Peptides against a protein of PDB entry 5T59. Designs and how they scored, part 10

Target 1, 112 residues: chain A of PDB entry 5T59
Amino acid sequence: TTPTMQSTSLLTEHLGYPPISLVDDIINAVNEIMYKCTNAMEKYLMQRNIIGKKDFSDEIKIGTAKLESLLENSVDKNFDKLELYVLRNILSIPSDLLEENRFRLLHHEKLV
Target 2, 90 residues: chain B of PDB entry 5T59
Amino acid sequence: EHIRFQRLVQVCNKALEESIRKLQSWEKIHECFPNYGQTREGIENLTVCQQQVIKLWSNLSRVEFDAIFHERSIEEKLNQLDDLINKARS

## One batch from the design tools (peptide; aimed at target 1 K81)

Design b1_p11_5 (made by RFdiffusion4)
Pose (drawn by RFdiffusion4):
Structure b1_p11_5 (pose): chain A 112 residues (1-112), chain B 90 residues (1-90), chain P 11 residues (1-11)
Amino acid sequence: as target 1 above (112 residues)
Amino acid sequence: as target 2 above (90 residues)
Amino acid sequence: AEEIEKLAEEE
């Protein structure tokens, strides 16, 4: 289903937070991990940048950064689909409920 | 009957697996370090990275998301939602 | 392996 304002309004009430807030916590979280991994990888190599007698510091900075940017694209790509797949299929509303009052059951839930 | 939360787990894992796939390929890893990877020690060091970065990627994401799913009780809110739409359709 | 874990903890 395509998201609507009633679903956003109703799901915000059921969840206690807008449906997008969960998606923010996920995108924000993976990004932090992405950089945490790359920074960890660069330092592992920088203290191993000299093999034999040659110094590969330059190649490592370029390589670690060249990898980081490829995840920035792939992650942004794959988590936007998540942002979409979730708001359309998981935090989703059918027509059975907004055609004939979903408000009854949510109000009914909070009380009885 | 409880089907929506398991989906949330499936879609999160699905996004992560696709997010890291290019790093599972030794080729693209060596492309970023062509000269460094032509040394024995370089090959050994790069192997230690991709295998550990992947493990770190999987573990950090696994722990946080399980935590995020807890702080927002999403498993319950969705289970309440799944079994609630059924009561409505009935 | 352990070194990467330590570096990741420092970050």

Design b1_p11_5_s1 (made by RFdiffusion4, then SolubleMPNN; from b1_p11_5, 5 letters changed)
Fold by OpenDDE base, seed 5:
Order: structure tokens, then sequence, then C-alpha cells
Structure b1_p11_5_s1 (fold): chain B 112 residues (1-112), chain C 90 residues (1-90), chain A 11 residues (1-11)
């Protein structure tokens, strides 16, 4: 089920930030890590681009680009699933509690 | 009692594991460097590169995700959420 | 080899 506006509001109040912000942080982080890894890989191989008398620079550039694409596709797929799972199953409020009782409980905790 | 944060960690680990799976395949790596990988030195370089990238992936993700969780106080908040829900159910 | 890690640190 898709999170409701009510659940988002309640969770935002509880967390101090919208639930999606956590997911955004995670996704942004993994994307940064991904590109750092592939960039480092390219640099490492480019420092070793000549074997014997043959220059493999072009092959290395193309190959690392292909690997980056593979990783990008996998990251996109898996972290899209993660986003859905987190928002639906972790940062979620049971439907039966989305009524006044949950709201009261949150208010009570903040006032105490 | 507290289950949400555990699930968060689990799903993060799963996503990271599945994302790096293709790079764990030597065949996939070698296919990207067909001529380079036919040389002894090339194979050695690719082997080291593959191993180190996987390690970097693991280490960086651990550090960065832990930082995010800390900055967002997510363990505490999720535990509180569990408690609130359980209290409401009791 | 930690060379790749060193390269990463330079990024």
Amino acid sequence: as target 1 above (112 residues)
Amino acid sequence: as target 2 above (90 residues)
Amino acid sequence: SEELEKIFEEI
C-alpha cells in the first residue's frame, strides 16, 4: 500500500523530517559510492594501460564504462525496491492506528 | 519487540549485496576487457581491481550508511515507533 | 593491494 498523507504527516512529526528524506539520503549515498568505485577502477587500470608495447587505453575506457552501466542498472533496480519496502513496511503506520488514537499518542508523548 | 530498525539494516544490506553481484562475476569483468584480459598482466590487474572495488563498495557503504542512520537518529526513532504501536495495541 | 583505495581517497 502507498503511504497516506496522514501517515506521512505523523511520521514527519515523529522523525523530525519526512520519511522520504531518509531514503533520499541512502540513495544519494550509494550513487556517490558507485561512481567513486568506478572512477577509481578506471584510474587504476589506466595507470596500467600499457602491457608490452600495446596501449589498451581505449579498451579500458570502454570496458569501465560498461561496468559502470551494469552497476548503475543494478543499483537503480535494487534501491527502487528498497525505497518501496522502507516506505511501506518500515516507515509506516498500521491502518487501524491512523485514526485519532495514534495521533493522540504522539501528542501525549511530546507533551510529557 | 523492536523490529523496524533491524529490517532497515537487512534491506539495506540486501540491496547493496544484490547491486554488487554483477561485479563479483569474473566472467562479466573479463568480457569488458577481452584483449586486455588475454594478457597475464592484464588478468592480474583486473583481478586486483575487482577485489579492491568490491572491498571499497562494502567499506564505503558501511561507513556512509551508519553515518546516515546516526544523523537521522533512525534507530531510536524506529524503536520509539515500535513502542508507540505496541502501546496502542495493548 | 590498497592502491585502489588510495586512488579512491584522491577523488
Scores: peptide ipSAE 0.129, ipTM 0.931, DockQ to the pose 0.823
OpenDDE base, seeds 1, 2, 3, 4: peptide ipSAE 0.116, 0.124, 0.115, 0.111; ipTM 0.930, 0.930, 0.930, 0.930

Design b1_p11_5_s2 (made by RFdiffusion4, then SolubleMPNN; from b1_p11_5, 5 letters changed)
Fold by OpenDDE base, seed 5:
Order: structure tokens, then C-alpha cells, then sequence
Structure b1_p11_5_s2 (fold): chain B 112 residues (1-112), chain C 90 residues (1-90), chain A 11 residues (1-11)
């Protein structure tokens, strides 16, 4: 089920930030890590671009770009699933607690 | 009793593991460097590169995700959420 | 080899 505006508001109050912000942090982090890894890989290989008398620079650039694309696609796929799972199953409020009387509990705990 | 934070850690680990799976394939790595990988030195360089990238991926993700979890106080908040839900159900 | 890691640290 998709998170409701009500659950988002309650969780935002509880967390001190919108639930999506956590997911954004995670996704931003993995993207940064991804590009750092691929960039380092390219640099490492480019420092070793000449074997014998042959220069493999062009092949290295193309190859690392392909690997980056593969990783990008995989990251996008898996962390899209993560986002959905986190928002629906972890940062979620059961429907029975979205009733008026149950809302009081959440508010009461914060006010006390 | 407290389950949400554990699930968060699990799903993060799963996503990270599945994301790096393609780079764990030597065949896929080699395919990207068909001529370079036909040389002895090239194979050696690619092997080291592959291993180190996977290690970097693992180490960096661990450090960064832990930092995020700490900054967001997510373990505490999720435990509190579990407690609230359990209290409401009791 | 930790050379790749060193390269990463320089980024």
C-alpha cells in the first residue's frame, strides 16, 4: 500500500523529518559511492594503460564506462525496490493506528 | 519486539549486495576489456581492480550508511515506533 | 593492493 498523507505527517512529527528524507540520504550516498568506485577504477587502469608497446587507453575508457552503466542500472533497480519497501513496510503506520483514537496515542506520547 | 530497524539494515544490505553482483562477475569484467584482458599484465590489473572495487563498495557503504542512521537517529525512532504500535495493540 | 583505495581517497 502507498503511504497516506496522514501517515506521512505522523511519521514526520515522530522522526523530525519526512520519511522520504531518509531514503533520499541512502540513495544519494550509494550514488556517490558508485561514482567514486568507478572513477577510481578508471584511474587505476589508466595508470596501467600501456602494456608492452601498446596503449589501451581508449579500451579502458570505454570499458570502465560500460561497467559504470551496468552498476548504475543495478543500483537504480535495487534501490528503487528499497525505497518502496522502506516506505511501505518500515516507515509505515498500521491502518488501525490511523484511526482517531490511535492518533491520540502518538500525540499524547509526544506531548507528555 | 523491535523489528523495523533490523529490517532496514537487512534491506540495505540486500540492495547493496544485489547492486554489486554484476561487478563480481569476472566474465562481465573481462568482456569490457577484450584486448587488455588478453595480456598477462592486463588480467592481473583487472583482477586487482575488481577485488579492490568490491572492497571499496562494501567499506564505503558501511561507513556512510551507519553515519546516515546515526544522524537520523533512525534506530531509536524505529524502536519507539515499534513500542508505540505494540502498546496500542496491548 | 591498496592502491585503488588510495586513489579513492584522493577523490
Amino acid sequence: as target 1 above (112 residues)
Amino acid sequence: as target 2 above (90 residues)
Amino acid sequence: SEELEKIFEEL
Scores: peptide ipSAE 0.115, ipTM 0.931, DockQ to the pose 0.822
OpenDDE base, seeds 1, 2, 3, 4: peptide ipSAE 0.107, 0.111, 0.102, 0.098; ipTM 0.931, 0.930, 0.930, 0.930

Design b1_p11_5_s3 (made by RFdiffusion4, then SolubleMPNN; from b1_p11_5, 6 letters changed)
Fold by OpenDDE base, seed 2:
Structure b1_p11_5_s3 (fold): chain B 112 residues (1-112), chain C 90 residues (1-90), chain A 11 residues (1-11)
Amino acid sequence: as target 1 above (112 residues)
Amino acid sequence: as target 2 above (90 residues)
Amino acid sequence: SEEIEEIFNEI
């Protein structure tokens, strides 16, 4: 289920930041890592682009681009799943605790 | 009792693992370099490249994710959340 | 044996 506004507010108060911010950090990090990896791969191979009398620079560029795309797709897919899971199952408040009395309890604990 | 942070770590690891899975396939890598990979030296280079990029992926992700978790104090916050929930149910 | 990582560190 999708988190409610109430849940988001409570979690934001508890965390000191919106739950989505954590996910954003994670996703931004993995994206950065992804491109660093592909860049490093390209650089490594480009330093070894000539074998014998043949220059494979073009093939290397195309090939690494393909791998980058492949990795991008996989990262997108898997971290979309991660986002959903985190927001729904980890950074979540059980519905029964969102009732008035228990809601007040959570607020009380935070404010005291 | 404290379960949320463990789950966070698990799902992060899973996402990272599944994301790099295709790069772990030699066949997939070789397919991207059809002529380069037909040379002995090319194969050697690709082999080393594959191994090292996977290591880089693992190392960078570990460092960066740990940094995020620390900066966000997420273990503590999730443990507290677990405690609050458990307390409310007691 | 960690040349890619070294290359990364140079960036």
Scores: peptide ipSAE 0.114, ipTM 0.930, DockQ to the pose 0.676
OpenDDE base, seeds 1, 3, 4, 5: peptide ipSAE 0.102, 0.105, 0.105, 0.079; ipTM 0.930, 0.929, 0.929, 0.932

Design b1_p11_5_s4 (made by RFdiffusion4, then SolubleMPNN; from b1_p11_5, 4 letters changed)
Fold by OpenDDE base, seed 1:
Structure b1_p11_5_s4 (fold): chain B 112 residues (1-112), chain C 90 residues (1-90), chain A 11 residues (1-11)
Amino acid sequence: as target 1 above (112 residues)
Amino acid sequence: as target 2 above (90 residues)
Amino acid sequence: SEEIEKIFEEI
C-alpha cells in the first residue's frame, strides 16, 4: 500500500518536511559513501599495481569496476526496499487516525 | 511504546549489511582479480583492502546516517508520532 | 587510521 496524499500531508506537517526527504537524504548519503569506498579501493590497489615485474593496473581497474557495479546494484536493490519499508511502515499514519475526528486530534495536538 | 525509530535504525542497518554482503565474500573479491590474486603480495593487498573498505563503509554510514537523523530530528518526531497514535487509540 | 581511510582523505 502506497502512502495517501492525506497521510503525506499530515506527516509533512508533523515532520516539517515531506517523508520522502528523509529517504532521499539516506539514499544520497549511501550513494556517496559507496563511491568513496570504491574509489578508495581502486586507489589503494593502484598504488600496489606492480608485483614483481608485472603491472596489474588494467586488471585492477577492471576488477574494481566490477565490484563497484556489484555494490551499486546491491545498494539500489536494498535501499529501494528500505524506501518502501520506511514510507509504508515507519512514516505512516494508521487509517483510524486518518478519520475526521482523529485528523482533528492530530492538528489539535500540534496547535496546543 | 516508542518503536518507529528503532525500526528505522534496524532497517537502515539491514540495508547497509545486505549492500556490503558481496564485498564480504573473499571469493567474490578474488574472482575480480584472478591473476593479481594469484600472487602472494596480491592476496595480501586484497585482504587488507577488503577489510578496510568494509570498515570504511561501516564507519562512514554510521556517521552520515546519525547526522541525517539529527538534522531531521527524526527520533523525536517518530517518538511523537508513536505517542499520537497511542493517544488516539486510547 | 586505516590506510584506505587515509586514501579516502586524499580524495
Scores: peptide ipSAE 0.165, ipTM 0.932, DockQ to the pose 0.602
OpenDDE base, seeds 2, 3, 4, 5: peptide ipSAE 0.157, 0.140, 0.128, 0.131; ipTM 0.931, 0.930, 0.930, 0.935

Design b1_p11_6 (made by RFdiffusion4)
Pose (drawn by RFdiffusion4):
Structure b1_p11_6 (pose): chain A 112 residues (1-112), chain B 90 residues (1-90), chain P 11 residues (1-11)
Amino acid sequence: as target 1 above (112 residues)
Amino acid sequence: as target 2 above (90 residues)
Amino acid sequence: SEEEIEEFIES
């Protein structure tokens, strides 16, 4: 289903937070991990940048950064689909409920 | 009957697996370090990275998301939602 | 988790 304002309004009430807030926590979380991994990998190599007698410090900075940017694209790509797949299929509303009052059951849930 | 939350787990894991796949390929890893990877020690060091980074990637994301799912009780809100639409359709 | 990152860097 395509998201609607009633679903956003109703789901915000049921959840206690807008449906997108969960998606923010996910995207924001994986990004932090992405950089935490690349920074960890660069330091592992920088203290191993000299093999034999040659210094590969330049190659490592370029390599670690060249990898980081490829995840920035792939992650932004794959988590936007998640942002979409979730708001359409998981935090979703059928027609059975907004055609004939979903308000009854949510109000009914909070009380009885 | 409780089907929506398991989906949330499936879609999260699906997004992560695709997010890291290019790093599972030794080729693309060596492309970023062509000269460094032509040394024995370089090959050994790069192997330690991709295998550890993947493990770190999997673990950090697994722990946080399980935590985010807890702080927002999403498993319950969705289980309440799944079994609630059924009561409505009935 | 932080310890695993530190262990990786130290290794």

Design b1_p11_6_s1 (made by RFdiffusion4, then SolubleMPNN; from b1_p11_6, 5 letters changed)
Fold by OpenDDE base, seed 4:
Structure b1_p11_6_s1 (fold): chain B 112 residues (1-112), chain C 90 residues (1-90), chain A 11 residues (1-11)
Amino acid sequence: as target 1 above (112 residues)
Amino acid sequence: as target 2 above (90 residues)
Amino acid sequence: MDDEIEAFINS
């Protein structure tokens, strides 16, 4: 189920921030981690680029770029799923509680 | 009774695990370095690199996600949400 | 974080 504007407002009031903000933090973090990992991998291999009489710098640069792309695609796929799940199933209010009386209860509890 | 935060942690871990899966494949790693990986020393370097990057991924994600959860007070907020929902249904 | 990255690069 797709979150409604009403549920978003209630959750924003409860959380102190919009639900999407948490997801944004998570996604931003994993993206940062991803590039730190791939950058570290490149640097590690580039420090070990010469084997015997051969310089593999070009191959390492190309190879690490390919791995970065693979990881990037996987991160995008899996965290898109995460975003949908979190917003629909975790940071959500059941539809039966969006009725008038229960809506008021949630609001009242926040104010007390 | 409290289920939402547990689910959040689970889905985050699942996403992290699935995301790093391709880097856990030696075949995929080797394919990216076809000539480098034909050398003994290259294989050794790639092996260490693979192990270390996976470790780094795990460690950084744990630290950063825990920090986010703390800063957002999400465990407390989700527990409260569970309680509110349960109370409303009682 | 930076220490862990550096440790990896120099491992």
Scores: peptide ipSAE 0.626, ipTM 0.948, DockQ to the pose 0.875
OpenDDE base, seeds 1, 2, 3, 5: peptide ipSAE 0.625, 0.626, 0.625, 0.596; ipTM 0.948, 0.948, 0.948, 0.948

Design b1_p11_6_s2 (made by RFdiffusion4, then SolubleMPNN; from b1_p11_6, 3 letters changed)
Fold by OpenDDE base, seed 3:
Structure b1_p11_6_s2 (fold): chain B 112 residues (1-112), chain C 90 residues (1-90), chain A 11 residues (1-11)
Amino acid sequence: as target 1 above (112 residues)
Amino acid sequence: as target 2 above (90 residues)
Amino acid sequence: MEEEIKKFIES
């Protein structure tokens, strides 16, 4: 179920910020972490690029790029699912409570 | 009772775990470095690299996600939401 | 965070 404007407004009032803001923080964080990890991998291996008499720099750059793509695809898939789940099932108000009487009750309780 | 924050933590951990799963495969790591990984020293370097990046992933995500949850006061807010919902249904 | 990354690279 897609969140309604009404539920978004109520949750924004409750949280002090729109629900999507939390998800944005999470997604931005994991993306930053992802690139820091892949960059660290490349730097680690590039400092160890010569074995014997052979320079593996080119292979390392290509290989780490492949791993980055692999991780990037997985992050995108899994955190897209996370976004939907959080907004629909965690940061949500049950439909039965969006009825007139119960809606007012929730709003009243917050203000008291 | 209080269920929403627990679910948030669970779904975050699941997403993080499933995202890093590909890097946990030695076979996938090795195939990205076919010649480098044919040397003894290369294998050793890749082994350490794999272990360290997984550790880094775990540590950075823990610190950053905890910071987000704290700054957004999300545990408190979700617990309050659970309480409000339960009260409305009583 | 930066220190952890540095430690990894130098490990």
Scores: peptide ipSAE 0.611, ipTM 0.948, DockQ to the pose 0.873
OpenDDE base, seeds 1, 2, 4, 5: peptide ipSAE 0.609, 0.604, 0.611, 0.610; ipTM 0.948, 0.948, 0.948, 0.948

Design b1_p11_6_s3 (made by RFdiffusion4, then SolubleMPNN; from b1_p11_6, 5 letters changed)
Fold by OpenDDE base, seed 2:
Structure b1_p11_6_s3 (fold): chain B 112 residues (1-112), chain C 90 residues (1-90), chain A 11 residues (1-11)
Amino acid sequence: as target 1 above (112 residues)
Amino acid sequence: as target 2 above (90 residues)
Amino acid sequence: MDKEIEDFINS
């Protein structure tokens, strides 16, 4: 289920930041890591682009681009799933705690 | 008792693992370099490159994700959340 | 828990 505004507010108060901010950090990090990896691969191979009398620079550039795309697609897919899971199952308030009495308890704990 | 942070770590690890899975396939690596990979030196270079990239992926993700978790105090916050939930249900 | 996450990621 999609998080409610109430759930988001409570979690924001508890965390000190909106739940989505954590997910954003994770996604931004993995994207940065992804491009660092693909860049490193390209650089490594481009330093070894000549074999015998043949220059494989063009093939290396194309090949690494293909691998980047492959990784990019996989990262997008898997971390989209991660985002959903985290927001629905980890950074979530059970529905029974969103009732008035339970809600007050959460506020009480925050204020104490 | 405390389950949320464990789940966070697990889902992060799983997402990272599944994301890099295809790069762990030698066949997929090789097919991206059809002529380069037909040379002895090319195969050697690709082999080392593949290994290094996977290691880099693992190392960077560990460092960066741990930093995020620390900066966001997420373990503590999730443990507290678990405690609040358990307390409310008791 | 592991199975739950596994199922979700592989869904």
Scores: peptide ipSAE 0.340, ipTM 0.943, DockQ to the pose 0.023
OpenDDE base, seeds 1, 3, 4, 5: peptide ipSAE 0.122, 0.114, 0.116, 0.118; ipTM 0.929, 0.928, 0.929, 0.928; seed 1 fails the geometry check

Design b1_p11_6_s4 (made by RFdiffusion4, then SolubleMPNN; from b1_p11_6, 4 letters changed)
Fold by OpenDDE base, seed 3:
Structure b1_p11_6_s4 (fold): chain B 112 residues (1-112), chain C 90 residues (1-90), chain A 11 residues (1-11)
Amino acid sequence: as target 1 above (112 residues)
Amino acid sequence: as target 2 above (90 residues)
Amino acid sequence: MDKEIEEFINS
């Protein structure tokens, strides 16, 4: 379930980088995208802030902030789950292959 | 045989889809702009905004995630991992 | 990236 030091070392050798680095890239990317999206929403609506004689700038700023918060909470929740799943179930080595004889096979393949 | 990369793509897509779910709700959008959304023009603007941000989310995530996967050679590496595991078990 | 964002804002 939880990645071991041995598994991490083997995967790092195989990948050329630690498994966590991939997850970090993904999470950093989605966070950047998230704020680009919310910023775009605000800018779009702020360019359309006046309807008739009414200025809705304050409401738009508050509203977009609320949407940003909703998105932040959802991103945090779902990508925390993603991190756990990827590290435990995708970037992982089955326990049966961490035994002595099977461990050699992984090393051997890398050296060939 | 090769299952890990497919699972990676699936879990990424699921996380992205679930994350944007709230913005796909018109009710959630409208409630954030209670007075603005009472005007015809405001409704029109919010409708376009909702559609465009969802498209932007989808497009940016696709491009960025594909770039990450390419830079990390993750499909190849995961396929190799699957092969190593299968070979060890045979 | 920036182009897509600008297209959204000006849509």
Scores: peptide ipSAE 0.642, ipTM 0.948, DockQ to the pose 0.865
OpenDDE base, seeds 1, 2, 4, 5: peptide ipSAE 0.641, 0.641, 0.107, 0.108; ipTM 0.948, 0.948, 0.928, 0.928

Design b1_p11_7 (made by RFdiffusion4)
Pose (drawn by RFdiffusion4):
Structure b1_p11_7 (pose): chain A 112 residues (1-112), chain B 90 residues (1-90), chain P 11 residues (1-11)
Amino acid sequence: as target 1 above (112 residues)
Amino acid sequence: as target 2 above (90 residues)
Amino acid sequence: ETFEEEWEALD
């Protein structure tokens, strides 16, 4: 189902937060991990940048950054699908409820 | 009957697995360090990275998301939503 | 399988 304002309004009330806030926490979280991993990998190699008698510091900075940017694309790509797949199929509304008052059951839930 | 939350777990895991796949390939890893990877110690060091980074990736994301799912009670809100639409259709 | 197809349809 395609998202609507009633679903956003109703689900915001049921959840206590807009449906997108959960998606923000996920995207924001994985990005932090992405950089935490690459930074951890660069330092592991920089203290191992000299093998034998040659210094590969330059190659490592380029390699670690060349990898980081590939995840920035792949993650932005795969988590936007998530942003879409969730708001359409998980935090979702059928027609049975907005055609004939979903308001009854949510109000009914908060009370009885 | 409780089906929507398990989906949230499935879609999150799905997104993560696809997000890291290019790092599971030794080839693309070596492409970023071609000269460094042509040394024995370089090959050993790069192996320690991709295997540890993947493990770190999987663990950090697993812990946070389980935490996010807790701070927002999403398993319950969705279980309440799943069993509620059924009561409505009935 | 249905999930994979739905996921791929987002491309």

Design b1_p11_7_s1 (made by RFdiffusion4, then SolubleMPNN; from b1_p11_7, 6 letters changed)
Fold by OpenDDE base, seed 3:
Structure b1_p11_7_s1 (fold): chain B 112 residues (1-112), chain C 90 residues (1-90), chain A 11 residues (1-11)
Amino acid sequence: as target 1 above (112 residues)
Amino acid sequence: as target 2 above (90 residues)
Amino acid sequence: DELEKEWKSLD
């Protein structure tokens, strides 16, 4: 199930920020990390681009680009799944508590 | 009783693990460098590179995610959420 | 492993 506006509002009040903000932070972080990793790989290999009498610079650039694409696709897939999981199962209000009286209790508890 | 933060950590680790899985395959790495990987030195360099990237991935993610969790006070907030939900059910 | 089950369901 998808989050409701009510649950989002309640969670925002509780967290001090919208639930999606946490997910955004995580996704932004992993994307940054991803490119740092691929950049490091390219730099490492480019420092070792000549073996014997042959220069492998072009092959290294192409190869690292391929690995970057591979990682990008995997990150996109898996962190999309993460987003769904977090919003559905972690940053969520159980359906049985999505009633007027239950909402009041949650809100009241915060104010007391 | 407190389950949400544990789940958050677990799912983050899962996503990270699954994302890096293909880079853990030597075959996939080697395929990207077919001629370079036919040399002794090339194989050695690729081996070290693979290991370093995986370690970098792990270390950076740990540091950055922990920072996010701290800045968002998410463990405390999720524990409180668990408590509120449990209280509402009692 | 409940996480694994849920993770697979997200495919």
Scores: peptide ipSAE 0.605, ipTM 0.951, DockQ to the pose 0.845
OpenDDE base, seeds 1, 2, 4, 5: peptide ipSAE 0.596, 0.603, 0.600, 0.602; ipTM 0.951, 0.951, 0.951, 0.951

Design b1_p11_7_s2 (made by RFdiffusion4, then SolubleMPNN; from b1_p11_7, 4 letters changed)
Fold by OpenDDE base, seed 2:
Structure b1_p11_7_s2 (fold): chain B 112 residues (1-112), chain C 90 residues (1-90), chain A 11 residues (1-11)
Amino acid sequence: as target 1 above (112 residues)
Amino acid sequence: as target 2 above (90 residues)
Amino acid sequence: SEFDEEWESLD
């Protein structure tokens, strides 16, 4: 179930930022980490690209690119799931509390 | 009583673990370097590389995610949210 | 675990 506008507003007020902003931070971070990892892998292997008299630079570049793609796909899949889980189950307000009388309590707490 | 933050940590760990799973497969690594991996030195290099990448992944994610959680004060905010919900239901 | 079940049930 997609979060309601009401829940988003209330959570934004509580957090000081929209719930999605946290998810964005996480996703941006993992993407950066991902490319740092793949870059490190490529650099490491490229420093060891010659074995005997054979240069494996081309194979290394292609191979690391394949691994990068593999990782990208996995990151996309799993962090899409993360986003969904976080917004549905963590940064959410139970529906029974999204009533007028309950809203007052939440607002009251903020103002106190 | 406070459950949301632990769930956040749990789901972050799960996503990270599942994301790196395929790189933990030696078979998949080797498949990307079919000729390089046929050499003794190549195998050794790939082995070390795989281990280093996994460690880098783990270390960077820990540092960066903790920083995010701190900057967003998310543990405190989620605990407060739990408290508000519990209070409303009592 | 319960979480694992929830995780696997996601898209």
Scores: peptide ipSAE 0.565, ipTM 0.949, DockQ to the pose 0.733
OpenDDE base, seeds 1, 3, 4, 5: peptide ipSAE 0.563, 0.563, 0.564, 0.561; ipTM 0.949, 0.949, 0.949, 0.949

Design b1_p11_7_s3 (made by RFdiffusion4, then SolubleMPNN; from b1_p11_7, 5 letters changed)
Fold by OpenDDE base, seed 4:
Parts: C-alpha cells; structure tokens; sequence
Structure b1_p11_7_s3 (fold): chain B 112 residues (1-112), chain C 90 residues (1-90), chain A 11 residues (1-11)
C-alpha cells in the first residue's frame, strides 16, 4: 500500500522526523560511499599505470569512469527499491488501524 | 513480535548486495580495462583492486548505516511501533 | 523467501 498523509503524520510524530528523512540519510550515505570506492579504485590503479614501459593512464581513467557509471546505475535502482520497501512495509501503519478509534489510540499512547 | 527493524536491516543488506554485484563480476571489471587486463601485472592489480573495493564498500556501509540507525534511534522506534500496533490489535 | 518475493515485486 502507498503511504497516506495520516500515516506520515503519525510516524513523524512517533519518530520525531518524517519517515523519508531516514531514507534520505541512507541514500546520501551510500552515494558518498560509492564515490569513495570509485575514487579509491582510480587512485590505486593510477599508481600502477605503467606496465612494461606502457602508460595505461587513459585506459584506467576511462575504465574507472565506466565502472562508476555501472555502480551508480545499480545503486540508483536498488535504493529506489529500498525506499519503496521501507516506506510501504517498515515505516507504515496498517490500514485497519487508520480508523478514528485506532488512530486516536496511537496518538494517545505517544503523548501519554 | 518485533519484526520491523529486522526487515530494515534485511532490506539495507539486500540493496547493498545487489548494488555491488556487478563489481563482483571479474568479466565486468576486465571489460573496462581491455588492454591493461591483457598484462600479467594488470590482471594482478585489477584483482587486488576489485577485492579492496568490495571490502571498502562493505566496511563503510556497515559503519555508516549503523551510525544512521543510532542517530535516528530507529531500532527503538520500530520496536515501539510494533508494540503499538500489536496493542491496538489486541 | 517472503522477503525475496516482496523485493522482486518492486519496480
């Protein structure tokens, strides 16, 4: 099911922050990690760019760029899926509880 | 009884695993360095590089995600959410 | 697993 305004409000009150903020933190972190990984890869290979008097610097730069793109595409795909899963299945309130009486209970329990 | 935090950890691991899968393929790595990978030293360097990147990916993600979970108190909050839902259904 | 089914059903 798709998150509703009611569920978002309740979860925001419960968490102290909007549910999407957690996802944003995760995605920002993995993007940073991705860059660190690809940068490390390039630097490692560029330190080893000459083999048998041949300079492979250009190939290394192009190759690492290709791998970065490959990783970026995969990260985007899988963490978009993660976002959907988290918001639908983890940071969610069952629809049967999004009724007046049950909604009040959740709100009351948080404030007491 | 508490299931949501377990699911969060599970989905994070899944996303990380699937994201790095292509870099775990030697064929994919080698394709990006067609001439470099035709040399003995090149193959050795690429092998070490591949291993190091995967290890770095795993280590950094573990540290950073644990930090996020702690800062957001997400385990406690999700456990409380489970309890609230279960209580409402009782 | 149930999770795998849920994961694969996304996107």
Amino acid sequence: as target 1 above (112 residues)
Amino acid sequence: as target 2 above (90 residues)
Amino acid sequence: SEFDEEWNSLD
Scores: peptide ipSAE 0.591, ipTM 0.950, DockQ to the pose 0.832
OpenDDE base, seeds 1, 2, 3, 5: peptide ipSAE 0.589, 0.589, 0.588, 0.587; ipTM 0.950, 0.950, 0.950, 0.950

Design b1_p11_7_s4 (made by RFdiffusion4, then SolubleMPNN; from b1_p11_7, 6 letters changed)
Fold by OpenDDE base, seed 4:
Structure b1_p11_7_s4 (fold): chain B 112 residues (1-112), chain C 90 residues (1-90), chain A 11 residues (1-11)
Amino acid sequence: as target 1 above (112 residues)
Amino acid sequence: as target 2 above (90 residues)
Amino acid sequence: SELDEEWKSLD
């Protein structure tokens, strides 16, 4: 089921914010966490960049960048799926309740 | 009866799990450090690093997502939504 | 699970 303008309006009234705002919070959070993780990885390895007499700094920088890209792609894919799932299946109103009489009921119950 | 908040938690966990899956692969990690990973010390460092990153990912996501859910009062709101829907169908 | 099936459908 695709979200409708009516559903969005009703849910915004109920939640006190648009449904998409929750998803935005989640996505912003995971992006922040993602870069904290990759940064921590780079820092950890760069503190251990010399083994024997060889400096692996360049390889570490390239390698961590590759892992960051890998994680970025995965986060993008999976949280796009999350967004669709949340908006369609969680923050949604069944179509049978979007009829006039039931629509009034939901609105009335919220305001009383 | 109340199902929506449970689904929200589940889908968040699913997205987090699937996102970190490739970093859980030792092969993927090692491929990014082909020469570093040929040394004993390098392997040890990569092993610890991999473990720490996964833990950090899990811990930070738990804390941040719980904070979001609290700030948005989403459990209460979703429970109320379930109740409204069930009542309307009665 | 139901979630798993729905998750696959989003691919």
Scores: peptide ipSAE 0.552, ipTM 0.949, DockQ to the pose 0.841
OpenDDE base, seeds 1, 2, 3, 5: peptide ipSAE 0.551, 0.550, 0.546, 0.545; ipTM 0.949, 0.949, 0.949, 0.949

